# Designs tried in a protein design run: peptides against a protein of PDB entry 6MBK. Part 136

Target 1, 240 residues: chain A of PDB entry 6MBK
Amino acid sequence: GFEMVNFKEEGFGLRATRDIKAEELFLWVPRKLLMTVESAKNSVLGPLYSQDRILQAMGNIALAFHLLCERASPNSFWQPYIQTLPSEYDTPLYFEEDEVRYLQSTQAIHDVFSQYKNTARQYAYFYKVIQTHPHANKLPLKDSFTYEDYRWAVSSVMTRQNQIPTEDGSRVTLALIPLWDMCNHTNGLITTGYNLEDDRCECVALQDFRAGEQIYIFYGTRSNAEFVIHSGFFFDNNSH

## One batch from the design tools (peptide; made by RFdiffusion4, then SolubleMPNN)

Design b2_p15_7_s2 (from b2_p15_7, 8 letters changed)
Fold by OpenDDE base, seed 5:
Structure b2_p15_7_s2 (fold): chain B 240 residues (1-240), chain A 15 residues (1-15)
Amino acid sequence: as target 1 above (240 residues)
Amino acid sequence: MEFSLVPRRIPVLPK
């Protein structure tokens, strides 16, 4: 019903191969295909995760390291997904000097600087952990962990992380949702949810799409407060 | 759907 296409303006996206009607369930992704905190725990990162309080406390960072480990693993199941991710992002962590200067006239500059500082502190902390912790020895990024790597992973997770229920539905966890997150944005309503009975993410069509049309979803709107919450940064956190 | 997913994108700080 759809295919992956590299659109010139939007980058990778999904294109309908047939007519899709509004509210039609056209896309679903089983839990086993998701990159989750749980899959991170079950990966090569697991031993380190079990002993690092920050990884345990911050699921987004766990996902970031999971992403980095899988990217560095040639045989990773998620390689096809990872290869579709942008190499750079329009997030504050990628702002050029001119963009930062422009922001100096706005209240957003404080938040940008905070992200810079927090990300740098996290990197410094984990660089040391990776270099010294016994359970880091088997990580594929052991000898190649740069700030650019970390910035990329953090930004990837920041822009793509979703909250999904745990298997038993008792809690929420974080996930990257391959294939689905290739859908680019349009105005509308949220049309994606999680079906616990079938243990999968489900996306219904926002509108009618004709064969050959790009399939869009609505990412929703978020406040600045929600941005802070979902960014994984703690402005008052001085401990790393 | 039992749960609605959190929107994919984190907004970029205003420039």
Scores: peptide ipSAE 0.063, ipTM 0.679, DockQ to the pose 0.110; fails the geometry check
Fold by OpenDDE base, seed 2:
Structure b2_p15_7_s2 (fold): chain B 240 residues (1-240), chain A 15 residues (1-15)
Amino acid sequence: as target 1 above (240 residues)
Amino acid sequence: MEFSLVPRRIPVLPK
């Protein structure tokens, strides 16, 4: 009912291949297809994860390293997904000096500086870990772990991470949701949830989409400041 | 401009 398309101005998105009616379940993604903290633990990263307190405490960083390990693995199941991710982002970690200067008069500047500082510190820490920890020796990124790699992975997770329930529904965990996260944003209502019975993400259509139209979803209520910090853009029709 | 995604919290659907 849909296909991946590279839209000129919006990048990759989903286009309807048939008419889709409002509230129709047109897209679902089983847990096994998600990149999660659990899949990170079960990957080549698992041994290191089990011995590093930061990876254990910060699921977003675990996902970032999971993403890097899978990207560096030619036979990774998630290669098709990873190839759809931007190679760089317009988020604060990628801001040039002039762009940062423009933000000096805004409240966002403190968040930008915090992101720079935190990301740099994290990189320095994990660079040492990767170089010295025995369980890092088998990681595909052992000999190639740059700040640019880390910045990319952190930014990818920052922009795409979602909270989903654990398999038993008792807790929440973090996930990247392939295919679904290709939907670009429009104003509306949340139309995606997690079905625990079928153990999958489910997305229903926000509105009617005709064949050939781009399929949009609502990412949730966000301030313009949040869009800048998390996504690097202002949404023109944002009411906040 | 490549528009990046924002994090989306997915609610649990009622069984």
Scores: peptide ipSAE 0.030, ipTM 0.611, DockQ to the pose 0.306
Fold by OpenDDE base, seed 3:
Structure b2_p15_7_s2 (fold): chain B 240 residues (1-240), chain A 15 residues (1-15)
Amino acid sequence: as target 1 above (240 residues)
Amino acid sequence: MEFSLVPRRIPVLPK
């Protein structure tokens, strides 16, 4: 019912291969295909996760390391997904000096500096952990962990992480959702949810889409500041 | 401008 296409000005997205009606369930992703904190715990990262308080407390960092470990693993189940991710991002962690100077006149500058500082501190901490912790010896990134690697992983998670329920529905966890996260944004209503009975993410069509049209979803209410800080773009039709 | 992904809140669907 859809295919991945590189759209001019918008980058990669999904295009309908047939007519899709509004509210039609056109896309679903089972839990087994998701990159989650749980899958991180069950991976080669598991032993280190079990002994590091920061990984345990910050699911986004756990996902970042999970992403790096899987990227470094040629036989990873998620290689096809990882290869679709951008190699670089237009987020503040990638800003040049002139772009940062421009932001000095805005309220966003404090958040940008905070993000820089926190990311640098995290990298320094985990660099030491990877070099010294016994359970880090089994990680495929043991001898290849640069700031550029960490910046990429953190930015990937920052732009794509989602909250989903745990398998028993008792708690909330974080996930990257392959295939679904290829959908670009438009104004509307949230049309994606999690079905616990079938244990899958489900996306229904926001509107009618004709064969050949790009399929859009609504990411949720965001301010322009949030788009800049977390996604690196402005949305012209944004109400905030 | 190129569209980038943002974190999304995904509610539990009603049964």
Scores: peptide ipSAE 0.030, ipTM 0.633, DockQ to the pose 0.279
Fold by OpenDDE base, seed 4:
Structure b2_p15_7_s2 (fold): chain B 240 residues (1-240), chain A 15 residues (1-15)
Amino acid sequence: as target 1 above (240 residues)
Amino acid sequence: MEFSLVPRRIPVLPK
């Protein structure tokens, strides 16, 4: 019903291969295909995770390291997904000095600077951890952990992380959702949920899509400032 | 290659 397409200005997206009707369940992603904090814990990162309070406290960082570990693993199940991720982002961590200066006229500048500072501090911390912690020796990134790596991973997670329920539904955890997160944004209503019975993410069509049309979803209510901070773009039709 | 997405909160669907 759909295919992944590299659109000229939007990067990868999903295109309908047939007519899809509004509210049609056209896409679902089982938990086993997701990159989650739990899958991170169950990976080569697990031993370090169990010993590092920051990884435990900050699921987004756990996902970032999960991405890095899997990217560095040629036989990773998620290689096809990771390969579809941008190599760089237009998020604040990638802003040039002129772009930062331009943002000085906005309220976002303080958050941008905070993001820079936090990311740098996190990198410095984990660089030391990776160099010194015994459980880091098994990590495929042990001898190759640069700021660029960390910036990429953090940006990937920042732009793509989602809250989903744990398997038992008792808590919320973080996940990257392959294939689904290829959908680009449009205004509308949230049409994705998690089906605990089938243990999968489910996405219904926001509107009718004809064969050949790009399939868009609504990412949620965000201000343009939030888009800049978290996604690095302005949405012209954003009502906020 | 660059493109942007935003984090999404996935609600639990009713059983």
Scores: peptide ipSAE 0.030, ipTM 0.635, DockQ to the pose 0.319

Design b2_p15_7_s3 (from b2_p15_7, 9 letters changed)
Fold by OpenDDE base, seed 2:
Structure b2_p15_7_s3 (fold): chain B 240 residues (1-240), chain A 15 residues (1-15)
Amino acid sequence: as target 1 above (240 residues)
Amino acid sequence: MEFSLVPRKIPVLAA
């Protein structure tokens, strides 16, 4: 098995509680445990989703609002997962003035400003929607929707969203994958897939892990710039 | 596994 551990430098991760062999299916997450665009549509957000064109067009924003609604709901099924999420991120949306000044000499500055500007515009739009739309009155965030809330939710989705198949396998949708997304990154091969027959995410071990070792997965090929902008970290052993 | 999952997809945030 494995357990959740707070590692000093890496934050939350998974630690093996027994020896795990390479290619062993050690972790699976059924669809019913995922936060998806479909679960957003089936939640308290559903009525608003059905009426808002941006929520319908942008699955990542739908997930961000789903995350905010569930966070604001004490009895949410996903409370244990949400509590494992960082309260802040090292992503550009959280950069201080000195970090932005440092980036002014880099190629990343344009993307940083673009991301900030787009997020601010989205917030302003949805603030008005939440204040004025009839279907927003039942949202638990109705009277508590700050830019900080939106920034957090967008950053959470940005750093954790995955593409999974729809239940019928005909399309792809977006999902947050609880427990699995706690695995920190290492170089290697993609060892996670979706099993449609069992309707679950499946993760096999990238390598042998001993009891007490942290379990790592490969997030896929990324540049260091992409890690900073979209994942909020530098990977020292990154080959790109 | 029918679909490979690329963890933590990079999104495009639209304006």
Scores: peptide ipSAE 0.035, ipTM 0.657, DockQ to the pose 0.108
Fold by OpenDDE base, seed 4:
Structure b2_p15_7_s3 (fold): chain B 240 residues (1-240), chain A 15 residues (1-15)
Amino acid sequence: as target 1 above (240 residues)
Amino acid sequence: MEFSLVPRKIPVLAA
């Protein structure tokens, strides 16, 4: 077994409560527990999603709005998960002026500015949508939709979104994977997959973990550029 | 496992 623990330097993570052997299936998360584009469509966001082209085209934005709607819903099934999410992120969207100035000498500055501009444009668009669209009146965030809210949700999704298969396995969709995404990173091999037969995410142990040790997973190699691309803001087709 | 999930949890680059 494992438990969620707040580690001083790494924030929340998973700690083994017993010895776990390498390659042991220690963690699985059924589809029903995931925050997905499909769960967004089936939520209070569904009516707006069905009429908004950006929500339909950009699954990461759909997840961001789903996250905001669920956060604003006291009775949301995902409240326990949402409460484990960071309140702030070390993403470019949170960079202060001095951090941005430091990056001006780097090749990353273009990506940072692009992400910032895209996020700001999206917020402005959706602010208007939330204010004017009839289906937005039912959203729990209707009277509380700030840039800070949007920045947080986008950053949460950017840092935690995963590709999973659709139920029929014919396509890929985006998901946030509660509990599993609490695992912090270490070097190694990918040990997480999706089992379509059991309709669940499965994680096997990267190595032996002793009782009381933090359980790490390998997120894969990520460049800073890939980080920006995976935010969905830099997909070439974001002609928004 | 039919689909290897590349965890897209991109560690927030600790500054």
Scores: peptide ipSAE 0.032, ipTM 0.639, DockQ to the pose 0.089
Fold by OpenDDE base, seed 1:
Structure b2_p15_7_s3 (fold): chain B 240 residues (1-240), chain A 15 residues (1-15)
Amino acid sequence: as target 1 above (240 residues)
Amino acid sequence: MEFSLVPRKIPVLAA
């Protein structure tokens, strides 16, 4: 029903290979294909995760490290997905001095600086952990863990993390959703959910899409500030 | 759908 395509202005997206009707379930992603906090715990990161309080407390950081470990693993199941991720982001962590200056006129500047400071502190902490912790010796990151690596992973997670239920539905966890997260954004309604019975993420079409059209999804209502801080873009049609 | 996913993916539009 769809294929991954590199669009000139939007980067990678999904294109319909046939006509898709509004509300049609065109895409589903089973839990086993997701990068989750649970998959991080079950990976080479698991031993370190079990000993590091920050990884345990901050699922987004656990996902960032999971992403880095899998990226550094040539035989990772997620290599095809990881290779589709941007190499850089327009998130605050990538802002140049002039972009930061522009934001000084906005209320977002405090959050930008906080994000920079927090990310730098996290990097410094985890650099030391990777160098000194016994369980870090097995990580493919020991000899290659730069701030740029960490910035990329954090930005990847920040822009792509989703809340999904645990298998038992008792709580929520964080996940990266391969293939689905290739959909670019448009205005509309949230059309993605999680089906616990089938243990999968499900996406229904926001509208009719013709064969050859790009498939868009709605990422939810967010302020421009939230878009900048969390995702690095301004959405002009923000009715807010 | 039991849970509504709010995609966190926001394509960073290069300014």
Scores: peptide ipSAE 0.041, ipTM 0.652, DockQ to the pose 0.104; fails the geometry check
Fold by OpenDDE base, seed 5:
Structure b2_p15_7_s3 (fold): chain B 240 residues (1-240), chain A 15 residues (1-15)
Amino acid sequence: as target 1 above (240 residues)
Amino acid sequence: MEFSLVPRKIPVLAA
């Protein structure tokens, strides 16, 4: 029903290979294919996770480290997904001095500085943890943990993380959703959910798509400031 | 669908 395509302006996206009708279930992703806090706990990161309070408290950081560990693992199941991720982002963590100066005229500047400061502090903390903690010795990133690596992983998670239910539906957890997160953004309604009975993420079409058209989804209601801080772009057609 | 997903929800990076 769809294929991965590299669109010049938008990067990777999904293109319809047939006509897709509005509300048609065209895409689903089983839990076993997701990068989750649970999959992080079950990975080589698990021993460190069990002993580090920040990893336990901050599922997004756990996902960032999971992403780094899997990227550094040639045999990782998620290698095909990781290779589709941008190498760099237009997020504030990548802003040059002139871009930061431009944002000084906006209310977003305080959030940009806060994000940068927090990310730098987290890196410094985890650099020390990786160098000194016994359970870090088995991490494939032990000898190659740079700020650039951390910035990339944090930015990847920040731009792609989703809230999904736990297997029992009792709580929420964080996940990266391969294949689905390749859909680029348009205005509309949320058309993605989680089906606990089938234990999968499900996406229905926002509108009719013809064969050859790019498939878009709605990322939710966000301010332009939130798009800058969290997605690295202004959405020109943002109604909010 | 039992749960609606909010795509690319930003974590509050703890200070």
Scores: peptide ipSAE 0.038, ipTM 0.649, DockQ to the pose 0.101; fails the geometry check

Design b2_p15_7_s4 (from b2_p15_7, 8 letters changed)
Fold by OpenDDE base, seed 2:
Structure b2_p15_7_s4 (fold): chain B 240 residues (1-240), chain A 15 residues (1-15)
Amino acid sequence: as target 1 above (240 residues)
Amino acid sequence: MEFSGVPRQIPVLPA
């Protein structure tokens, strides 16, 4: 198995509690544990989602609000996961003034300012929605929705969102994958895939890990390309 | 409105 550890320099990660062999199926996350657009629809956010065009059109924003609603819910099933998320990110939304000034000499400045403007506009829109829409009254964030909250949620989704198949495999949806995304990143081959038959995300070990070693994975590619059917890799079933 | 960031692609495992 493995255990969650807060490493000194890398933050939260997973550490092996036993020897794990390369290609061993050491980690799987059933769909029911994922934060998805579907789980957002089925949550307290559902009624608002069903009536807001932007939430419906932008699954990533739906996930951001889902994350905020669950964070604001003391009894949320996802509290253990949410507590592992960084409180701040190294994304442009968190750049200091000196960093932004430095970037003015680079071509990246346009993207940074664009992200600021877009995020600010989104916040302003949803602040009004939350204050005025009847279905927003039951949201736990009704009276505590700040730009900092939204910035955090957006950054969380930007850095952690995954495209996975729907339950029937006919379409794709967006998901945050708890536990799995606690593994810190390393370069290598993709060792994660979605098993539709068992309806779970599966991760096999990239290499041998000894007991006490941190487990690293390669998260895969970020692309708008067609959904990929991964080449088969060997799974050696073991428990968490 | 635009949202920055591209989702990771989690491939479907062959049946």
Scores: peptide ipSAE 0.519, ipTM 0.909, DockQ to the pose 0.535
Fold by OpenDDE base, seed 5:
Structure b2_p15_7_s4 (fold): chain B 240 residues (1-240), chain A 15 residues (1-15)
Amino acid sequence: as target 1 above (240 residues)
Amino acid sequence: MEFSGVPRQIPVLPA
């Protein structure tokens, strides 16, 4: 029903190969295809994860390292996904000096500085861990762990991380959702949910799409958990 | 340590 296309201005996206009707389930991603904290634990990162308190406490950092390990692994299942990720992001960690100076006139500057400080501290901590911890020796990033690598991974997770249920539905975990996050964003309703019975993320069409049209979805706002509407979807009328 | 950014909330679909 769709194909991956590299659009000139928007980068990678999905294009309909047939007519898709509004509310049609056109895309689903099984748990086994997601990059999750659990998949990180089950990867080459697992032994280190089991012994590092920060990785255990901060699932987002675990995802960042999972992403880095898989990127550094030529035979990684997620290579096709990773290759679609931007090399740079519009996150504060990539702001140029002039952009930072401009933000000094805004309240956002404190958040930017905090992000810089936190990211730098995390990098410094994990640099030592990777250099000294026995379980880091088998990591493909052992000899190639730069701040740029970490900045990229953190930014990737920051922009793409999702909260999904655990397999048993008793808790929540963090996940990157390949293929689904290739859809470019538009305004509308959240049309993505997690089907626990089939153990997959499901996306229904926001509107009718004709064959050849780019498929857009609404990712919603990250704070919109309070706006659960009918059928388990979120209502979000907010723009970006 | 802090990690900035809130994850997107993927709702659980009704059974």
Scores: peptide ipSAE 0.529, ipTM 0.910, DockQ to the pose 0.565
Fold by OpenDDE base, seed 4:
Structure b2_p15_7_s4 (fold): chain B 240 residues (1-240), chain A 15 residues (1-15)
Amino acid sequence: as target 1 above (240 residues)
Amino acid sequence: MEFSGVPRQIPVLPA
């Protein structure tokens, strides 16, 4: 019903290969295809995760490292997905000095600075961990863990992380949702949920799409402040 | 089918 296409201005997106009606369930992604905190625990990162309190406490950081490990793994199941991710983001971590200066007159500047400081602190901490921790020796990150790499991973998670239920539905966990998150943004309503019975993310069409049209979804909006508050990347206790 | 909303986050900096 759809195909991956690299659109000139929007990057990778989904294009309908047939007519899709509004509210039609056109896309679903089973749990087994998601990058989750649980899949991170079950990956090469697992041993380090089990011994690092920050990875355990910060699911978003666990996802960031999971993403980096899988990116560095040629045989990763998620390579096709990772290759579709942007190389750079329009997040504060990528702002140039002039952009930051522009924000100095806004209330957002404090959040931006906090994000910078926290990200830098996290990088410094994990750089040391990766270089010194025995369980980090097996991670393919020795030559692929620069600040730029970390910035990319954090920004990827920041812009793409979703809350989904655990398998038993008792808690929530964090996930990157391949294929689904390739849909580019349009105005509308949230049309994605998690079906626990079938254990999958499900997306219904926001509107009618004709064959050949790009399929858009509504991402919702999240302020950086909201992200920081809810995602905990600004862990004040990250005094390491 | 109930969709409680699984949003992909779009970071927005308030002006």
Scores: peptide ipSAE 0.045, ipTM 0.666, DockQ to the pose 0.077
Fold by OpenDDE base, seed 3:
Structure b2_p15_7_s4 (fold): chain B 240 residues (1-240), chain A 15 residues (1-15)
Amino acid sequence: as target 1 above (240 residues)
Amino acid sequence: MEFSGVPRQIPVLPA
């Protein structure tokens, strides 16, 4: 029903290979294919997670380390997904000095500075943890953990993290959703949900798509400032 | 169909 394509202006996205009707369930992703806080806990990171307060308190940081560990593992189930991720991002953590100066004239500057400071502090903390904690010895990143690694992982999670229910539906957790997160954004309504009975993410078509057309989804209502801070782009048809 | 409202991204700043 669809294929991955590199579009000239939007980068990688999904293209319909047949006609898809509005509200048709065209894409679903079972829980077992997701990168989640739970899959992080069940990985080589699990022993360290169980003893580190920050990993336990911040699911996005747990996902970042999960992503780094899986990237460093040649036999990781998620290698095909990880290889589709950008090597660098156009987000604030990658901004040059002149770009930061430009942001001083915007309402985003406070959040950018906070992001820089927090990311640097977290890296310094976890560098020490990885060097000294006994449960870090078997991590594939033990002898290779740079700020560039951490910046990449944090940026990957920041731009792609989603909330989904836990398996029992009692709480929410964070997840990266392979293949589905290749869809680019358009204005509209939320057409993705989690089916707890079938334990999968489900996406229905926002509109009719003809064979050969790019399939868009709505990421939700965001200001342009939020898109710059978290995704590094502006959207002209944004309602804010 | 009712959807839980999973967007493409939910930006959360590291603390």
Scores: peptide ipSAE 0.036, ipTM 0.688, DockQ to the pose 0.077

